# Peptides against a protein of PDB entry 2FGR, part 140

Target 1, 331 residues: chain A of PDB entry 2FGR
Amino acid sequence: SSVTLFGIVDTNVAYVNKDAAGDSRYGLGTSGASTSRLGLRGTEDLGGGLKAGFWLEGEIFGDDGNASGFNFKRRSTVSLSGNFGEVRLGRDLVPTSQKLTSYDLFSATGIGPFMGFRNWAAGQGADDNGIRANNLISYYTPNFGGFNAGFGYAFDEKQTIGTADSVGRYIGGYVAYDNGPLSASLGLAQQKTAVGGLATDRDEITLGASYNFGVAKLSGLLQQTKFKRDIGGDIKTNSYMLGASAPVGGVGEVKLQYALYDQKAIDSKAHQITLGYVHNLSKRTALYGNLAFLKNKDASTLGLQAKGVYAGGVQAGESQTGVQVGIRHAF

## One batch from the design tools (peptide; made by RFdiffusion4, then SolubleMPNN)

Design b2_p17_6_s2 (from b2_p17_6, 8 letters changed)
Fold by OpenDDE base, seed 3:
Structure b2_p17_6_s2 (fold): chain B 331 residues (1-331), chain A 17 residues (1-17)
Amino acid sequence: as target 1 above (331 residues)
Amino acid sequence: SALEELARALSEALSAL
C-alpha cells in the first residue's frame, strides 16, 4: 500500500476594476493558476492487476488560512481499478466535467477559465454548476486505441427543495478519442435541481477538442446548458471557447483564450478574453500572471472569478478587467 | 512575435516582483 500527501498552494495579488457597485476590488486571492488543495491518496495492489485506491482532497484558502474550515469536498473517493478501467465511489468531479474541463487552458480556475460549467438559472442545488456531485458512482474505461469513455450516476437520496423531490440526481457521461496530439470528446449530462422551489432539469451537452502541434496547442469547447423549468420557460446558454497555448523559452507557457456566453433567456451575450503566462522556477514552483477582460452586453452581469478578492457579478452591460499575479507551489 | 514580446515583458515583470 502507498499513501501520498500532496497539495498545491496558489496565492496571488488580484485586481478587478468593477464590482456590483462599479467600484474596484483588490487584495490577496487564491487559486489563480491551479486550485489550491490538500490531499491524501493511495493505492493497494490486490494482485491479478486489481488495485484498490482512495483519494481525499479539499480546497485550501491561503489568504485566510481556511477560516471557514477544511473538508474533502473536492474529492472523497474509494476505487477499484484494473484492466477493466476504474470504478469510483464518492464525491468527485462528474465524468462530464472531469473530461470536458481538460480542454480549458486555464485549468478551470482563476479569472481566465471557461465559465460554461455554471449555475445559469439560480438553481438551488449545491452543485448546479455541473462540476461535482455527492453520492456519485463513476466508471472510466481504459483507452482502447484512443477511444475512452466515462459514466456517472449520483443518487438524490430523496433530497427535496420546495416541490422538487429528486434534487442532486445526476446522470451523465462522455465518449472521447485521445490519440497522440489529438483529443476530442462529447459529453452529455442531466442533473435534477430546483429553481424557485420547482423541479428543474439541468441538461448539458459539451463538445471539446484539442490538437497539440508541438510548438503550440489549440483547444476548443462548444456547450449548451439548459435549465428546463415547468413554469417560466427554459433557461438556455450556449457557450463557446477557443484557446491557444505555446511554450516560451523552455521554462514558460503563454495562453490566450476567448469565450462567448450566449444567454438566451435574457437575450444577452458576454465575451471573455484572457491572456496568461506561467513561468516555471522549478518542477514544483511557478510564477504566473493573468489578464482577463469580460464584456457583458445588454442584461448580462457576469463577473470574473478572482477567488478571495471578488467573484460576484457586475452591473448589467458593464465590462470588467481583472489581473492576477501569483505564486503556485506544488508538493 | 508580439506574443513572445508580451510573454517576455510579463516574464520580466514577474521576475522583478
Scores: peptide ipSAE 0.009, ipTM 0.461, DockQ to the pose 0.019
Fold by OpenDDE base, seed 2:
Structure b2_p17_6_s2 (fold): chain B 331 residues (1-331), chain A 17 residues (1-17)
Amino acid sequence: as target 1 above (331 residues)
Amino acid sequence: SALEELARALSEALSAL
């Protein structure tokens, strides 16, 4: 058996020019290039190609020293793996988010990420962003000539909110092709939740693709999220992302990513553009900078996710500019 | 822009799903 302690401490100075009141916010933020984390993982060889595994991972908040406490809400799994693939039991990324967020060039964190994996409808479930689930069973196939898949089911455990039952139940999966420079994936998910105390289905479809040209990588996402409500009609968002990254001088990486969030229920769009740079001081330490611009139109109130500084919305139709400059250290 | 047209075409395709 083996046990590995691992983590990332990522802390930044962040600025956003507008909050919900129209005022600027600035300070020390977290997780600008990668989500800060502490984890324990290990494996046991059981013989015959079978392995047991565990993974415990929690978020670190370097700005306040985890003032709200520490937990393993990022991942808390036990697993069996072998020639059949991997089965995981416990809280984790749902298979759809685990695969489809891999196309986000901003690592699903900071002010630059694809924000499509969101609670678009004021869903009352704990994980209505479609990223993780409690009570999750996941299965991941091996890679067969590039083809791979993942499936997941999360038990609701009879959780109720208002008149809604089955809250927190997830079913979903992806199919993918990963071979050399090409990656492509289709993900489908449904999560049971509540909106206004009423049963709601969060349906998600996501397409992702990337290609590494050597000199640059292109990546894209197409997503539809529907909160299907019995009363008031569907809350639908179509989200699009296109990103490019390129190595710079053998030690740097530049990233540019655009996203569009077409919020159908409010007939309003938001446009996000982010420029990022990462400078590797070593294999484990990097400096980074992100510059993001978010333009809300009409009734859109989206805000950049400057975690630890300001992650709220802005006034309807307002634009927000964000900056993060930080250090990422992996151990 | 060509990007907005592509985004619209993709939005229409996704809206048909």
Scores: peptide ipSAE 0.009, ipTM 0.466, DockQ to the pose 0.011
Fold by OpenDDE base, seed 5:
Structure b2_p17_6_s2 (fold): chain B 331 residues (1-331), chain A 17 residues (1-17)
Amino acid sequence: as target 1 above (331 residues)
Amino acid sequence: SALEELARALSEALSAL
């Protein structure tokens, strides 16, 4: 058996020009290029091509030294793998988010990421952003000539909120084609939750694709998230993303990503554009800078996710500018 | 839109499960 300790410490100086009061916020933030983490993982060869595995991973907050504590809420899995693929038991990324966030050029982190994986409806479930689940069983196929898939089910364990009795139940999966420069995927998920103490289904569909031209990569996402409330109208958001990245001088990467969030329940759009640069000082250490613009229209109140500095909303129809400059170190 | 039609068809399929 082997046990590997691993992690990332990513800390930045961040600025946003507006908070919910219209005031600027600045300070030391966390997780601007990659989510800071500490983890343990290992494998055991059981013979015959069968392996056991474990993975324990928690978020690190380098700005405050984890003042609110440490947990393994990023991943806490035991697995069996072999020629059949991999089965995982425990809290993890749900299969849909694990696959479809791979098209986000900002790796679902910092002020630049695709923000479609969100709780759009003030859902009362712990994971109503569609990213992770408790009590999860996941299965991932091998890659068969490019074709691959992942499936997951999370038990609700009779969790109740108000009149909702199946809170935290997840069912979802993806199909994908990953071959050479091309990746394309379709993801589908439903999560049971509550809104205002009433049963609500969080339905999600996501299409993703990317192509690596060598000199540049293009990536795109199309997503619909729909909170189907038992009482009241549906809360639907259509999210779109298009991004490009290119290597610079063999040691750098430039990224440009645009996203549109069409929030149907409030008939309001938000536009996000982010320019990012990563400079690799080594295989493990990088400097980075992100510049993001978020333009809310009408009743939209979205804010950039400058974690550790400000991740709240802004006033309706207000625009926000964010900057992050930081160091990422992997070990 | 074609995306909304696909999303509807898939949402209906998911709701039938």
Scores: peptide ipSAE 0.006, ipTM 0.443, DockQ to the pose 0.012
Fold by OpenDDE base, seed 4:
Structure b2_p17_6_s2 (fold): chain B 331 residues (1-331), chain A 17 residues (1-17)
Amino acid sequence: as target 1 above (331 residues)
Amino acid sequence: SALEELARALSEALSAL
């Protein structure tokens, strides 16, 4: 058996020019280039090509020293793996988010990421962003000539909110083609939740693709989320992302990503553009900077996710600029 | 600052979209 302790400490100075009151926020933030984490993982060879595994991972908040505590909410799985792929039991990224967030050049963190994996409807479920689930069983296939897939089911355990039953039930999966420079994936998910104490289905469809030209990488996402309410109109968001990254001078990476969030329920769009740079001081340590601009139109109130500084919304129709400059260290 | 100018330029570019 093996046990590995691993982690990332990513801490930054962050600024946003507007909060919900129109005031600037600045301070020390976390997870600007990678989510800060502490984890343990290990494997046991069971023979015959079968392996057992465990993975325990929690988020680190370097700005306050985890004042709110530490947990393994990032991942807490036991697994079996072999020639058949991998089965996982426990809280994890749902298969759809695990695969489709891989096309986000900002690693689903900081002020630059694709924000489509969101609770768009004030869903009352704990994971209504479609990123993770409790009580999850997941299966991941091997890669067969580029083709791969992942599937997941999360038990609701008869959780109720108001009149809504089955809250926290997830079913979803993806199919993908990953071969050399090309990656493409289609993900489908449904999660049961509540909005206003009423049963709501969070449906998600996501298409992702990337191509690595060596000198640059292009990446894209197309997503629809729909919170289907039994009473009231559907809350639909179409999210689009296009990004490019390129290596710089053998030690750096520049990233540019655009996203559009077409929030149909409020007939309002938000535009996000982010420029990022990572400078590798070593294989484990990097300096980084992110500059993001978010334009809300009409009734849109989206805010950049400057974790540890400000992650709230802004006034309707307001634009927000965000900056992060930080250090990432992996161990 | 150069960052503010870049933020403004990005804002203007996004305002044109």
Scores: peptide ipSAE 0.016, ipTM 0.498, DockQ to the pose 0.013

Design b2_p17_6_s3 (from b2_p17_6, 6 letters changed)
Fold by OpenDDE base, seed 4:
Structure b2_p17_6_s3 (fold): chain B 331 residues (1-331), chain A 17 residues (1-17)
Amino acid sequence: as target 1 above (331 residues)
Amino acid sequence: SALEAAAAALSAALSAL
């Protein structure tokens, strides 16, 4: 058996020019290039090609020293793996997010990421962003000539909110083709939640693709989220992303990513563009900078996710600019 | 500030798109 301690400490100085009051916010933030984490993982060879595994991972908040405590809410799985693939038991990324967030050039963190994996409807469930689930069973196939898939089911455990039952139930999966420079995936998910104390289905469909040209990588996402309420109109968002990354000078990486969030329930669009740069001081330590602009139109109130500084919305139709400059260290 | 000026310049450039 092996046990590995691992982590990332990522801390930045962040600025956003507008909050919900129209005021600037600045300070020390976390997780601008990668989510800060502490984890334990290990494997045991059981013979016959069967392996047991565990993975325990929690978020680190380097700005306050985890003043709210530490937990393994990022991942807390036990697994069996072999020629059949991998079965996981416990809280994790749901299969759809695990695969489809891999096309985000900003690693689903900081002010630059694709924000499509979101609670668009003021859903009352803990994981209404479609990223993780409690009580999750997941299965991942091996890669067969590029083809792979993942499936997951999360138990609701009779969780209720208002009149909504089955809250936190997830069912979803993806199919993918991953071969050399090409990756493409289709994900489908449904999560049971509540909005205004009423039963709501969070349906998600996501298409992702990337191609690595060696000199540059292109990546794209197409997503539809739909909160289907038993009472009231559906809350639908179409999200689009296109990104490019390129190595610079052998030690740097530049990233540019655009996203559009077409929020149908409010007939309003938001445009996000982010320029990022990572400078590798070593294999483990990097400096980074992110510059993001978010243009809300009409009734849109989206804010950039400057974790530890400001992650709230802005006034309707307002534009927000964000900057992060930080250090990422991996161990 | 220089950061606000850079933010405003980027905002202006992106508002023209």
Scores: peptide ipSAE 0.018, ipTM 0.594, DockQ to the pose 0.012
Fold by OpenDDE base, seed 5:
Order: sequence, then C-alpha cells, then structure tokens
Structure b2_p17_6_s3 (fold): chain B 331 residues (1-331), chain A 17 residues (1-17)
Amino acid sequence: as target 1 above (331 residues)
Amino acid sequence: SALEAAAAALSAALSAL
C-alpha cells in the first residue's frame, strides 16, 4: 500500500469595495487561486488489475488556522478501481461538479470562478450548491477513445426538512469527450431538497467545453439550475461563462473570464469579469493576483467570494470590485 | 448575444427532453 500526504496552502490579501452595508472589506483571505487543503490518499494493489483506494481531504483556512475545526468534507472516499473504472463510496464532489467545474479557469475558487454551482433558492439542504454530497456512491468509467462518463447516487437516508422527506438525495452524471486539446461534457443532476420547508427538486444541466490551442486555452460553461418548488413557482438561473487563458513567459499564466448569471425568478442579471495572473516561482509555489468586477442589475445581490474576508451579497443593483493578491504553495 | 442564443437553444433542447 502507499499513503501520500498532500496539500495546498493558499493565502491572500483581499479587498472588496462593498459589502451588504456598502462598506469596504479587506484583510487576509484564503483560497484565492486554489482551495487550501490537507489530504491523505493511498492505494493498494489487490492483484489482477484491481486496486483499493482511499482519499481523505479537508479544507485549510490559513488566515485563522482552522479555528472552526478540521474535517474531511472535501472528500472522504474508499474506492475500488480497475479496467472497469472506479467505484467510490463516501462524501465527494458529485460527478457533475467534478467534471463541469474543470472548465472553470479559476478552479471554482476565489473571486474569479464561475458561481453557477450555487444555492439560488435558499435551499435548506447542506449541499444545495450542487458541488458535493454525503452518502454518495459514484462510478467513473475509463477513458475509451476520449469518451468517458461518471454517475452518482447519494442516499437521502430519510432526511426530513419540513414536509420534505428525501433531502440530500442526489442522482446525476455526465458524459464527456476528452481527447487531445478538446474537452466537452454534458452533465445532468437532480437533488432533492427543501425550500421554506417544502419539497424542492434542484435540477441542473451543464454543458462545458474547452479547447487548448497551445498558445491559449478557451473554456466555456452553459448551465441551467432550477429549483422546482411545489408552491411559488420555479427558481431558475441560467449561468454562462467564457474564459481564456494563456501562458506568459514560460512561468506565468494570464486568465480572463466572463460570467453572466440570469436570475429568472427576480428578472435580474449579474455580470462578472475577472482578470487573473499566476506567477510560478516553482512547481509548488506561485504568486497570484485576481481582479474581479461584479455588476448586479436590478434585484441582483451577488457578491464576489473573497473567502476569509467577505463572501456575502451586496445591495441590489450594486457593483462590487474585488482584489486578491496571494501565495499558493502545494506540498 | 451569441452566448445567449446558444443558451436559449440549449434551454429549448432541454425543455424538449
């Protein structure tokens, strides 16, 4: 068997010009380029091409030293893998988020990421952002000539919120084509949750694609999230992302990403544009800077996710500017 | 925009499923 300790410590100075009161926030934040983490993983060869695996991963908060504690909520899986692919048991990224967040040039982290994977409806489930699930069984196929897929089911275990009896049940999967410079994926998911104590289906569909031209990479996401409520109608958000990245001078990467969040239930749009730069000092250490602008329209109150400094909303129709400058270290 | 048109086409395709 092998056991590998691994992690990332990513800490930044962050600023946002507006919070919910219209005041600026600044300080030391976490996870600006990559989510800070500590993990253990390993494999055992069982012979015949079969392997057992484990993966335990928790988030690190370098600004406060994990004052609220440490857990393995990022991933806590045991697996079997072989020529058939991989079966995983335990809390993980749901297959849809695992695949479709890979098109986000900001790695689903910091002030720049695609924010489509969100609880748009004040869902009362713990994972109503569609990112992870408890009690998850996942299956991932091998790559067959570029084609691959992943499927997942999470048990609700009769979790009840109000009149909702299936809270936390997930079913979903993706199909993908990953070959050379091209990646394309379609993901579908349904999660059972509650909104206002009433049973609600969180339906998600996401298309992602990227192409690496060598000199630059283009990436895109198209997502619809729909919270289907028994009362009060559907809460639908259409989210769009287009990003480009390019290597700079062999040691740098520049990123530009635009996202649009069309929040249908409030007939309101938010526009996000982020410029990022990463400077690799080594294979393990990077400096980075992110500059993000979020323009809310009408009733939209979205805020940039300056984790550790301010991740709340802003006043309706307000614009927010965010900056992060930090160090990422991987071990 | 072209992105909105692609999204509308996707939304329509998904509403037909």
Scores: peptide ipSAE 0.006, ipTM 0.421, DockQ to the pose 0.012
Fold by OpenDDE base, seed 2:
Structure b2_p17_6_s3 (fold): chain B 331 residues (1-331), chain A 17 residues (1-17)
Amino acid sequence: as target 1 above (331 residues)
Amino acid sequence: SALEAAAAALSAALSAL
C-alpha cells in the first residue's frame, strides 16, 4: 500500500471594479488558476488486477489560513478498481461535472471559468450547482478504443426542505470519446432539490468537445440547466462556451475563453470573456494572470468568482471587470 | 447559426424529456 500527500496552494491579488453596491473590491484571493487543496490518496494492490483506493481532499484558503476550518468536501472516497473500471463510494465530483468541466480551459476556477455549473434558481440544496454530491456511488469504465463512460447515483437519505422530499438525490452520467487530440462528451443529470420550500428537479444536459492541434487547443461547451418547479414555471439557462489555448515560448500558456449565459426565466443574457496567461517557473510553480470582463444585460446580475475577495453578483445590467495575478504551487 | 441550431435541437431534445 502507498499513501501520497499532495496539494496546491494558489493565492492571488484580485480586483473587481464592481460589487452589488457598485463599489470596487480588491485584496488577496485564492484559487485563481487551480483550486487550492490538500489531499491524501493511496492504493493497495489486492492481487488479480484488483486495487483498493482512497482519496481525501479538502479546499485550502491561503488568504485566511482556513479560518472556517478544514474538511474533505472536495472528495472523500473509497474505491475498487480493475479491468472493469472503477467504483467509488463517497462525496466526489458527480460524473457529469468531472468529465464536462475538463473542457473548461480555466479548470473550473478563478474569474475565467465556465459558470454554467451553477445554482440558477436559488435552489436550497447544498450542491445545486451540479458539481458534487454527498452519499455518491460512482462508476467509471475503462477507455475502450476511445470510448468511456461514467455513471453516478447519490442517496437523498430522506433529506427534506419545506414540502420537498428526496433533496440531494442525484442520478447522472456521461458518454465520451477520448482518442489522441480529440475529446467529445455528452452528460445528463437530474438532481432533486427545493426552491421556495417546494420540490424542484434540476435537470442538466451538457455537450463538450475539444481538439488539440498541437500549436493550439480549441474547446467548447453547450449546456442547458432547467429547474423544473411545480409552481412558478421552469428556470432555464442555456450556457455556451468557446475557448482556445496555445503554448508560448515553451514555458507559457495563453488562454482565451468566451461564455454566454442565456437566462430564460428573466429574458436576460450575460457575456463573459477572459484572457489568461500562465508562466511555468517549474513543473510545480507557476505565475499567472487573468483578465475577465462580464457584461450583464437587462435583469442579469452575474458576478465573476474572485474567491477570497468578491464572488457575489452586481446590479442588474451592470458590467464587471476582474483581474487576478498570483502564484500557483503544487506539491 | 450552426451553434443556435445545435442549441435549438438540444433544447427540443430536453423539452421532450
Scores: peptide ipSAE 0.006, ipTM 0.402, DockQ to the pose 0.011
Fold by OpenDDE base, seed 1:
Structure b2_p17_6_s3 (fold): chain B 331 residues (1-331), chain A 17 residues (1-17)
Amino acid sequence: as target 1 above (331 residues)
Amino acid sequence: SALEAAAAALSAALSAL
């Protein structure tokens, strides 16, 4: 058996020029280039190509020393793996988010990431962003000739909110082709939730692709999220992302990513553009800087996710500029 | 636009769920 302690401490100075009042916010933030984490993982060889595994991972908040506590809400799985692939039991990334966030050049964190995996409808479920689930069973296939897939089911355990039953039930999966420089994936998911105490289905479809040219990588996402409410119209968002990254001088990486969030229920768009730079001081330590611009149109109130400083919205139709400069250390 | 066509295709696929 092996047990590995691992983690990332990522802490930054962050600034946003507007909050919900129109005021600037600045301070020490976390998780600007990678989510700060502490984890334990291990494997046991059971013979015959079968392995048992565990993975326990929680978020670290370096600005306050985890003042609200520490938990394993990032991942808390036991697994069996072999030539058949991997079965996981426990809270994790749902298969759709695990695969489709891999096309985000900003690693699903900081002020630059694709924000499509969101609770668009004030859903009352704890995981209505479509990122993780409790009570999850997941299966991941091996890669065969480039083809791979992942499937997941989360039990609702008869959780109710208002008149909504089955809250927290997830069903979803992806199919993918990963071969050399090419990656492409299609993900489908449904999550049962509530909005205003009424049953609501959070339906999600996501297409992702990337190609690594060696000198640069291109990546893209197309997503639709629908909150189908028992009473009232669908709350639909179409999200689009296109990004490029390139190595710089053997020790750096530059990233540029654009996203569009077309919020159909309010007939309003938001445009996000982010420039990022990572400077590797070593294999484990990097300096980074992110510059993001978010333009809300009409009734859109989206804010950049400067975790630890300000992650709220702005006034309708307002633009927000964000900066993060930080240190990432992996161990 | 090509983006609208892609969004329409995505919408159709979700409506089949």
Scores: peptide ipSAE 0.013, ipTM 0.448, DockQ to the pose 0.012

